# Ledger of designs, part 153: peptides against a protein of PDB entry 8PQO

Target 1, 252 residues: chain A of PDB entry 8PQO
Amino acid sequence: VLLKEYRVILPVSVDEYQVGQLYSVAEASKNETGGGEGVEVLVNEPYEKDGEKGQYTHKIYHLQSKVPTFVRMLAPEGALNIHEKAWNAYPYCRTVITNEYMKEDFLIKIETWHKPDLGTQENVHKLEPEAWKHVEAVYIDIADRSQVLSKDYKAEEDPAKFKSIKTGRGPLGPNWKQELVNQKDCPYMCAYKLVTVKFKWWGLQNKVENFIHKQERRLFTNFHRQLFCWLDKWVDLTMDDIRRMEEETKRQ

## One batch from the design tools (peptide; made by RFdiffusion4, then SolubleMPNN)

Design b1_p22_6_s2 (from b1_p22_6, 9 letters changed)
Fold by OpenDDE base, seed 2:
Structure b1_p22_6_s2 (fold): chain B 252 residues (1-252), chain A 22 residues (1-22)
Amino acid sequence: as target 1 above (252 residues)
Amino acid sequence: GRPTSYYLDLGLFLFDLLKKYG
C-alpha cells in the first residue's frame, strides 16, 4: 500500500471550485476519445451517512472496447471491468476504484478535502498517527512547468501565461502562492487529495503502486492547470447552470 | 449521451489520459 497526499493550491474559492471542477471534468471528457462509451451507471442517488450528506455514484467502466484485441484475449474474466464508487459530499469527496478480477488485491482510493487555505493543514483526513507517518505530502504547483510532461504541455493551458479577463487572476508567477496572501481580493483554496493505492501482486506491488501514483499526479496536475486556465469559461456559471449543461450532455 | 456527472469520472479520465499520452 502506498499513500500520498497531493495538495493542490488554487487561486479560487472553495465555492468557485465546485463549479470549476464539474465544468472542467465535463470539458476534459469531451476532448477525449472515450466519450463515455463503456460506462455503466449502476447507482446515482443521494446518500447520508455519519453526518456526511451528498451524492453517491457507482459506475462500471467496461474497457473491453478500449484495449487491443490481444489484451482482451488474454484478460481474465472481469479484469477489464473497473468499478468506481464515488461519494460527493463537497467539500469532501471520496472515490474508490476496484477491479472485479483483482478483488481485494487492487484498490485506488482518492479522498479529497477542499479547504480555504494554502495547504498548511496536517492530517486533514484524520488518519491515525501510525498511518499518517507513512503518508508523503506532495505539493502540486500548477504554475510550475517542470511538473508537466512535455507531451502534456499546452500553452493555452499554462497558468503562467493565462490571464483571466473576468477575474483578473493570473498569470501565475514563480512566487504566486506567496504573493496570493497579500492579494486580499483573490480567494484561494487547497484540494487535499489523499490517494491510497494497493496492488497486491508479489514482485509488482511497488512498481504498479508507484506507477498509479505517477499517473494520478499527472492527472491532478493537468486537470487543475486546465481548471484554472478555463476560469473565464466557468466562473460566472452557477451550480444550476452546470446541472443544466450536464443534463444537456446526457441527452446526447 | 454521456451520463450526468456530479462527480469526478476519475476512472474514465485517467484511462483516456493514459490512452492519449501514455
Scores: peptide ipSAE 0.030, ipTM 0.707, DockQ to the pose 0.087; fails the geometry check
Fold by OpenDDE base, seed 3:
Structure b1_p22_6_s2 (fold): chain B 252 residues (1-252), chain A 22 residues (1-22)
Amino acid sequence: as target 1 above (252 residues)
Amino acid sequence: GRPTSYYLDLGLFLFDLLKKYG
């Protein structure tokens, strides 16, 4: 098991982020080849549990058509079905990813707190001390080009080049986080993303767990770069606007 | 149409994972 807490600082408010996240997820998904093919939504309903209230979703990603033929032919039954269970009680979110074949031997859990701070809180997810001491805190800087793979880089998604017309935020220079502290009119937040990865296969555990974390970090980095650079597209939207957009997308 | 997600779609990540370790 490998745990890391990714801290993503953004020059947006927690309230703004709620809209921006949903918009950016939808937008990013539209840009992917194959669209929603292979995604089955089993459950999408409100939930209330232990004082936590939000939206619960259960999706299955059927990857049979998304992998090369040789992979599909060699994959055991259930290996290409990924289950994603998500609890969205913003500003708290939890996602659990499992696989039908690997069962208890595979787990990806992503727990996120969105806080109006600069990533300074320790153990925001309230882990036991013994567990917390094994968590690596990883800061993601969306303006740092060196954290972006060349193949992922797009100039239109570069926070170091983008300036929001509607808000005046950006571009984010090398010291943008330090400067942000002195900009009283610019809101900020941190997404604390605790990622738990379990891959219990002998000889492959460390390799795969580290690989998954690398991919998660890559995903978080790229996504939040997009989110910021798309600020002018979503900053004036309301949650009701997002809901309408989601409904329209579902009809397509 | 494609279903929307309340959280990040990890599909791309999963594809990469399967290509390497499947």
Scores: peptide ipSAE 0.032, ipTM 0.706, DockQ to the pose 0.161; fails the geometry check
Fold by OpenDDE base, seed 1:
Structure b1_p22_6_s2 (fold): chain B 252 residues (1-252), chain A 22 residues (1-22)
Amino acid sequence: as target 1 above (252 residues)
Amino acid sequence: GRPTSYYLDLGLFLFDLLKKYG
C-alpha cells in the first residue's frame, strides 16, 4: 500500500471550484477518445451517512472494446470491468476504484478535502498518527512547466501564459503563490487529495503502486491546469447551470 | 448521451492508460 497526499493550490474559491470542477470534467471527457463509451451508470442518488450528505454514484467501465484483442482473449472474467464508486459531499469527496477480478487485491481510493487555505493543514483527513507518518505530501504547482510532460503540454493550457478576462487572474508567475498571500481580493484554495493505492501481487506491488501514483499526479496536474485556463468559460456559471448541462448531456 | 460525474471522473485516467499502453 502506498499513500500520498497531493496538494493542489489554485487561485479560485472553494465555491468557484465546485462549478469549475464539474465543467472541466465534462469538457475533458468530451476531448477523450471513447469518452462515455462503455461506461454504465448503475447508481446516481443522494445519500446521507454518519453526518455526511451528498450524491453517490456507481459507475462500471467496461473495457472489453477498448483493449487489444490479445488482451481481451487473455483477460480472466471480470478483469476488464472497473468499478468506480464516488461520494460527493462537496467540499469533501471520496472515490473508490475496484476491479471485479482482483477484488481486495486492488484498490485506488481518492479522498479530497477542498479548503480555503494554501495547503498548510497537516493531516486534514484525520489519519492515525502511525498512518500519517507514512504519507508523503506532494505539492502540485500548476504554473510549473517542469511538472508537465512535454507530450501533455499545450500553450492554451499554460497558467503561466493565461490571463482571465473576466476575473483578471493570471498569468501565474514563478512566485504566484507567495504573491497570492498579499492579494487580498484574489480567492485561493487547496485541494488535499489523499490517494491510497493497493496492488497486492507479490513482486509487483511497489512497481504498480508507484506507476499508478505517477499517473494520478499527471492527471491532477493536467486537469487543474485546464480548470484554471478555462476559468472564463465556467466562472459565470451557477450550479443550476451545471445541473441543466448535465441533464442535457445525459439525454444525448 | 455520455454519463456525467459529480466528482473527478477517474475514467479519464483509465482512458489515458489505454491510449498509452493499449
Scores: peptide ipSAE 0.033, ipTM 0.717, DockQ to the pose 0.109; fails the geometry check
Fold by OpenDDE base, seed 5:
Structure b1_p22_6_s2 (fold): chain B 252 residues (1-252), chain A 22 residues (1-22)
Amino acid sequence: as target 1 above (252 residues)
Amino acid sequence: GRPTSYYLDLGLFLFDLLKKYG
């Protein structure tokens, strides 16, 4: 088991992020070919648990049509079915990813707290001390080009070059996070993403767990660079606007 | 139409994996 807490600092408020995240998810999904193909929604309902209220979703990603034919033919039963269970109680979110074939031998859990701070809180997810001491804190700087793979880099999605017309935020210089403290007119937040990866196969555990973390970090980095650079597209939208857009997307 | 997703962590992750190794 490998745990890392990714801390993504953004020059937006927690309330703004709620809109921006949903918009950016929708936009990013549109840019992916076949994003809805092979996705089955089993459950989509409100939930209440220990004072936590939100929306629960259970999705199955059927990868049979997404992998090469030879992989599909050789894959054991259930290996290409990925289950995603998600609890969205913004500003808290939890996602649990499992596989039918691997059962308890495979787990990806992503727990996120969105806080109006600069990523300074320790153990925001309230782990036991023994567990917390094994968690690596990883700071993602969306302005740092060195954290972006060359193949992923786009100038129009570079926070170090982007200037928001509507808000005046950006471009983000090398010391942008430190400067936020002195800029009372610019809100900020941190997404604390605790990622738990378990791959319980002898000889492959460390390799696969580290690989998955590397991909998650890449995903978080690219996504939040996009979110910020798309600020002018979503900052004036309301949650009602987002809900309407989602409903329209469902009908298509 | 496609289902609404609040988190495309898995979806984007899987797409990246498929692009890299598929």
Scores: peptide ipSAE 0.032, ipTM 0.708, DockQ to the pose 0.116; fails the geometry check

Design b1_p22_6_s3 (from b1_p22_6, 10 letters changed)
Fold by OpenDDE base, seed 3:
Structure b1_p22_6_s3 (fold): chain B 252 residues (1-252), chain A 22 residues (1-22)
Amino acid sequence: as target 1 above (252 residues)
Amino acid sequence: GRPFSYYLDLGMFLFDLLKKYG
């Protein structure tokens, strides 16, 4: 088991982020070839548990059409079905990813708190001390080009180049986080993303767990770079606007 | 149309895996 807490600092408010995240997810999914294909939504309903109230979703990603024929033919039953269970109680979110074939031997859990701070809170997810001492805190700087793979880099999604017309935010220089503290009119937040990865196959645990974390970090980095650079596209939208956009997308 | 995605984590991860090993 490998745990890391990714802390993503953004020059947006927690309230703004709620809209921006949903918009950016929708936009990013549209840009993916075959987006939505093989995705089955089993459950999409409100939930309330232990004072937590939000939306619960259960999705299955069927990968049969996404892998070569020979892989599909040789894959064990259930190996190409990925389950994603998500609890969205913004500003708290939890996602659990499992596989039918691997069962208890595979787990990816992503728990996120969105806080109006600069990523300074320790153990925001309230882990036991013994568990917390094994968590590596990883700060993601969306303005740092060195954290982006060349193949992922796009100039139009570079926070170091982007200037928001509507808000005046950006571009983000090398010391943008330090400068942000002195900018009274610019909101900020941190997404604390605790990622738990378990892969219990003998001889492959460390390699696969580290690989998954590497991919998650890459994903978080690219996504939040996009989110910020798309600020002018979503900052004036309301949650109702997002809901309308969702309904329109579902009809397609 | 295709289902609306609220969560980017898994989808983007899977695409990356497929690009690398597919």
Scores: peptide ipSAE 0.031, ipTM 0.711, DockQ to the pose 0.124; fails the geometry check
Fold by OpenDDE base, seed 5:
Structure b1_p22_6_s3 (fold): chain B 252 residues (1-252), chain A 22 residues (1-22)
Amino acid sequence: as target 1 above (252 residues)
Amino acid sequence: GRPFSYYLDLGMFLFDLLKKYG
């Protein structure tokens, strides 16, 4: 098991992020060809547990059409079915990813707290001390080009170049986080994303767990660069606007 | 139509993996 807490600092408020995240997810989904193919929504309902209220979703990603034919033909039963269970109680979110074939031998858990700070809180997810001491804190800087793969880089999604016309935020220079503290008119937040990766296959555990973390970090980095650079597109939207967009997407 | 996602879509993650190593 490998645990890392990714801390993504953004020059937006927690309230703004709620809109921005949903917009950016929708926008990113549109840009991905075949993103909706093979996705089955089993459950989408409100939940209440231990004082936590939110939306619960259970999705199955059928990867049969997404892998080469020889993989599909040789894959064990259930190996190409990925289950995603998600609890959205913003500003808290939890996602659990499992596989039918691997069962308890495979787990990806992503627990996120969105806080109005600069990523300075320790153990925001309230782990036991013994578990917390094994968690690596990883800071993602959306303005740092060195954290972006060349193949992922887009100039229009570079926070170091983008300036929001509507808010005046950006571009983000090398010391943007330090300067942000002195800018009382600019809100900020941190997404604390505790990622737990479990891959219990002898000889492959460390390799696969590290690989998955690397991909998660890449995803978080690219997504939040987009979120910021799309600020002018979503900053004036309301949650009602997002709900309408959701309904429109469901009809398609 | 494509289901609306409330989270970072796992599909994006998986598709990226498949694109790189598939």
Scores: peptide ipSAE 0.031, ipTM 0.711, DockQ to the pose 0.117; fails the geometry check
Fold by OpenDDE base, seed 2:
Structure b1_p22_6_s3 (fold): chain B 252 residues (1-252), chain A 22 residues (1-22)
Amino acid sequence: as target 1 above (252 residues)
Amino acid sequence: GRPFSYYLDLGMFLFDLLKKYG
């Protein structure tokens, strides 16, 4: 098991982020080939448990048509079915990813708290001390180009170059976070993403767990760079606007 | 059309994996 807490600081408010996240997810998904194919939504309903109230979704990703033939032929039954259970109680979110074949031997859990701070809270997910001491805190700086793979880099998605016309935010210089605290008119937040990865397979555990973390970090980095650079596209939208957009997309 | 909110962590993760190994 490998745990890391990714802390993504953004010059947006927690409330703004809720809109921006949903918008950016939708936009990013549109750019992906084959999006939506092989996705089965089993559950999509509101939930309330232990004071947590939000939306619960259970989806199955059927990857049979997404992998090469040789992989499909070699894959055991259920190995290409990925289950995603998500509890969205923004500003708290939890996603649990499992596989039918691997069962308890495979787990990706992503728990996110969105807080109006600069990523300074320790153990925001309230882990036991013994567990927390094994968590690596990883700060993601969306303005740091060195954290972006060359193949992922896009100038139009570079926070160090982008300036929001609507908000005046950006571009983000090397010391943007330090400067942000002195800008009372600019909101900020941190997404604390505790990622738990378990891949219990002898000889491959560390490799796969580290690989998954690497991919998650890459995703978080690129996504939030996009989110910020698309600020002018979503900052004036409301949650109702997003909901309408979602419904319209579902109908297509 | 693609579901709006259905592409969260897993969807993006899988897409990247498929791009790398597909």
Scores: peptide ipSAE 0.032, ipTM 0.716, DockQ to the pose 0.114; fails the geometry check
Fold by OpenDDE base, seed 1:
Structure b1_p22_6_s3 (fold): chain B 252 residues (1-252), chain A 22 residues (1-22)
Amino acid sequence: as target 1 above (252 residues)
Amino acid sequence: GRPFSYYLDLGMFLFDLLKKYG
């Protein structure tokens, strides 16, 4: 098991991020080939548990049509079905990813707190001390080009070049985080994403767990660069606007 | 139409994985 807490600081408010995240997910999905294909929504309902109130979703990603034929032919039953269970009680979110074949031997858990701070809170997820000491904190700087793979880089998604017309935010210089604390007119937040990865196959555990973390970090970096650079597209939207967009998407 | 996702995690991860190894 490998745990890392990714801390993504953004020059947006927690309330703004709720809209921006949903918008950016939708846009990113549109840009991907086969977006939504092979996705089965089993459950989508409100939940309330231990004071946590939000929306619960259970989705199955059927990957049979998305993998090469040789993989499909060799894959055991259930190996190409990925389950995603998500609890959205924003500003707290939890996602659990499992596989039918691997069962208890595979787990990706992503727990996120969105806080109006600069990533300074320790153990925001309230782990036991023994567990917390094994968590590596990883800071993602969306303005740092060195954290972006060359193949992923797009100038139009570079926070160091982007200037928001509607808000005046950006571009983000090398010291933008240090300067942000003194800019009272600019809101800020940190997404604390605790990622737990378990891959219990002898000889492959460390390799696969590290690989998944590397991909998650890449994903978080690219996504939040997009989210910020798309600020002018979503900053004036309301949650009601997002809900309407969701309903329209369901009809398609 | 495709279902709307409230979460970034799995869908985006899978898309990236499939692009790399598909």
Scores: peptide ipSAE 0.033, ipTM 0.715, DockQ to the pose 0.109; fails the geometry check

Design b1_p22_6_s4 (from b1_p22_6, 10 letters changed)
Fold by OpenDDE base, seed 5:
Structure b1_p22_6_s4 (fold): chain B 252 residues (1-252), chain A 22 residues (1-22)
Amino acid sequence: as target 1 above (252 residues)
Amino acid sequence: GRPFQYYLDLGLFLFDLLKKYG
């Protein structure tokens, strides 16, 4: 088991982020090849448990149509089916990723708290002390180009170059986080993303777990760079606007 | 919620793993 807590600081409020996240997810999805092909939504319903109230989704990602023919022919049954279960109760969310073939031998869990701070809280997910001492805190700086792969880099998605016309936020300099607290007109938040990776195959734990964490970090970095650089596109939208947009998309 | 490419990369990685060590 390998646990890391990724802390992503953003110059937006928790309330703004809710809109921005949904917009950015939708926008990023439009840029995907094949759209929703291969994605099966099994469940999409509200839930309420232990004071947590939100939306539960269960999706299956069928990779068969997107992999080479030889992979499709050689892959064992269920290996190309990935299940994503998500509990969305903003500002808290949880995602659990499993594979039909590997069953209990494979687990990715992402638990996120969105807090109006600069990533200074310890153990926001309230782990037991014995578990928490094994968690590595990883700070993601969306303005740091060195954290971005060259193949992922786009100038129009560079927070160090972007200037929001509507809000005046940006560009983010090398010390933007330290300076943020002194900017009375700029809200800030941190997404605390606790990622738990379990892989039970002997001798392969480190390889698989480190790979998955690398992919998660890459995803978080790129996504939040986009979210910030798209600020002017979503900052004036309301949650009702987002919901309407989602409904319109479903009708297509 | 996550990009399809994420799951595709994950699936291909898992497949390669199974092929080598399964």
Scores: peptide ipSAE 0.484, ipTM 0.914, DockQ to the pose 0.706
Fold by OpenDDE base, seed 4:
Structure b1_p22_6_s4 (fold): chain B 252 residues (1-252), chain A 22 residues (1-22)
Amino acid sequence: as target 1 above (252 residues)
Amino acid sequence: GRPFQYYLDLGLFLFDLLKKYG
């Protein structure tokens, strides 16, 4: 088991982020090739559990149509089906990713708290002390180009170049986080993303777990760079606007 | 949500492992 807590600091408020996240997810999805092919939504309903209220989704990602033919033919039954279960109760979110073939031998869990701070809270997910001591804190700086793979880099999604016309935020210089503290009019937040990766196949644990963490970090980095650089597109939207947009998309 | 590419990459990676060690 490998646990890391990724802390993504953004010059947006927690409330703004809720809109921005939903917008950016939708926008990123639109930019994907192939659309929604291979994604099956099994469940999408409200839930209430232990005082937590939110939206529960269960999706299956069927990779069969997107992998090479030989992979499809040789892959064990269920190996190309990935389940994503998500509990969305903003500002808290939990996602559990499993695979039909690997069953209990494979788990990715992402738990996120969105807090109006600069990533200074320790153990925001309230792990047991023994577990928390094994968690590596990883700070993601969305302005740091060195954290972005060359193949992922886009100038239009570079926070170090972006200037928000509507808010005046950006570009984010090397010391943007320090400067942010002195800008009383600029909100900020941190997304605390605790990622738990479990892979129980002996001899492959570290390889797989580290790989997955690299992918998670990559995803978080790119996504939040986009989120920030798309600020002017979503900052004036309301949650109601987002909901309407989602409904309209469903109808299409 | 996560992009489909994320899961595709993950699936391909897992498949490669299964092929090698399964």
Scores: peptide ipSAE 0.480, ipTM 0.913, DockQ to the pose 0.718
Fold by OpenDDE base, seed 2:
Structure b1_p22_6_s4 (fold): chain B 252 residues (1-252), chain A 22 residues (1-22)
Amino acid sequence: as target 1 above (252 residues)
Amino acid sequence: GRPFQYYLDLGLFLFDLLKKYG
């Protein structure tokens, strides 16, 4: 088991982020080739549990049509089906990813708290001390180009170049986080993303767990760079606007 | 939801492992 807590600081408020996240997810989905194909939504319903109230989704990602023919032919039954279960109770959310073939031998869990701070809280997910001592805190700086793979880099998604016309935020310089503290009119937040990766196959645990963490970090980095650089697209939207957009998308 | 490409990459990665070590 490998645990890391990724902390993403953003010059947006927790309330703004809720809109921005939903917008950016939708936008990113539109930009995907074959968007929606192979995704089966099994469940999408409200839930209440232990004081947590939100939306529960269960999706299956069927990869059969997107992999090479030889992979489809050779893959064991269930190996190309990935389940995503998500509990969205903003500002808290949890995602659990499993594979039908791997069963208990494979788990990715992402638990996120969105807090109006600069990533200074320790053990925000309230792990036991014994578990928390094994968690590596990883700070993601969305302005740091060196954290972005060359193949992922886009100038229009570079926070170091972007200037929000509507808010005046950006561009983010090397010391933007320190400077943010002195900018009383600029909100900020941190997404604390605790990622738990479990892979039980002997001899492959470290390899697989590190690989998955690398992919998670990449995803978080790129997504939040987009979210910030798309600020002018979503900052004036309300949650009602987002809901309408989602409903319209479902109709298409 | 997460990008489909994320899951595709994950699936291919898992398949490669199964092919090699299964």
Scores: peptide ipSAE 0.490, ipTM 0.917, DockQ to the pose 0.726
Fold by OpenDDE base, seed 1:
Structure b1_p22_6_s4 (fold): chain B 252 residues (1-252), chain A 22 residues (1-22)
Amino acid sequence: as target 1 above (252 residues)
Amino acid sequence: GRPFQYYLDLGLFLFDLLKKYG
């Protein structure tokens, strides 16, 4: 088991982020090759558990049509079906990723708290002390180009170059986080993303767990760079606007 | 949600492991 807590600081409020996240997810999905093919939504319903109220979703990602023919022919039954279960109770979110073939031998869990701070809270997910001491805290700086793979880099998604016309935020210089502390007019938040990766195959745990964490970090970095650079596209939208857009998309 | 490519990469990675060590 490998645990890391990724802390992403953003010059947006917790309330703004809720809109921005939903917009950016939708926008990123539109830009994907093949659209929504291969995604099956099994469940999409409200839930209430232990005082937590939100939306529960269960999706299956069917990879069969997107992999090479030889992979499809050789893959065991269920190996190309990935399940994503998500509990969205903003500002808290939990996602559990599993595979039909590997079952209990494979687990990715992402638990996120969105807090109006600069990533200074310790153990925001309230782990036991013994567990918390094994968690590595990893800070993601969306303005740091060195954290972005060259193949992922786009100038139009570079927070160090972007200037929001609507809010005046950006560009983010090398010391933007330190400067943010003294800017009373600019809201800020931190997404605390605790990622738990379990892989039980002996001798392969470290390889697989480190690989998955690398992919998670890459995803978080690119996504939040996009979210910030798309600020002018979503900052004036309301949650009602987002809900309407989602309903319109479902009708298509 | 996550992009489909994320899951595709994950699936291919897992398949590669199964091929090598299964």
Scores: peptide ipSAE 0.476, ipTM 0.912, DockQ to the pose 0.711

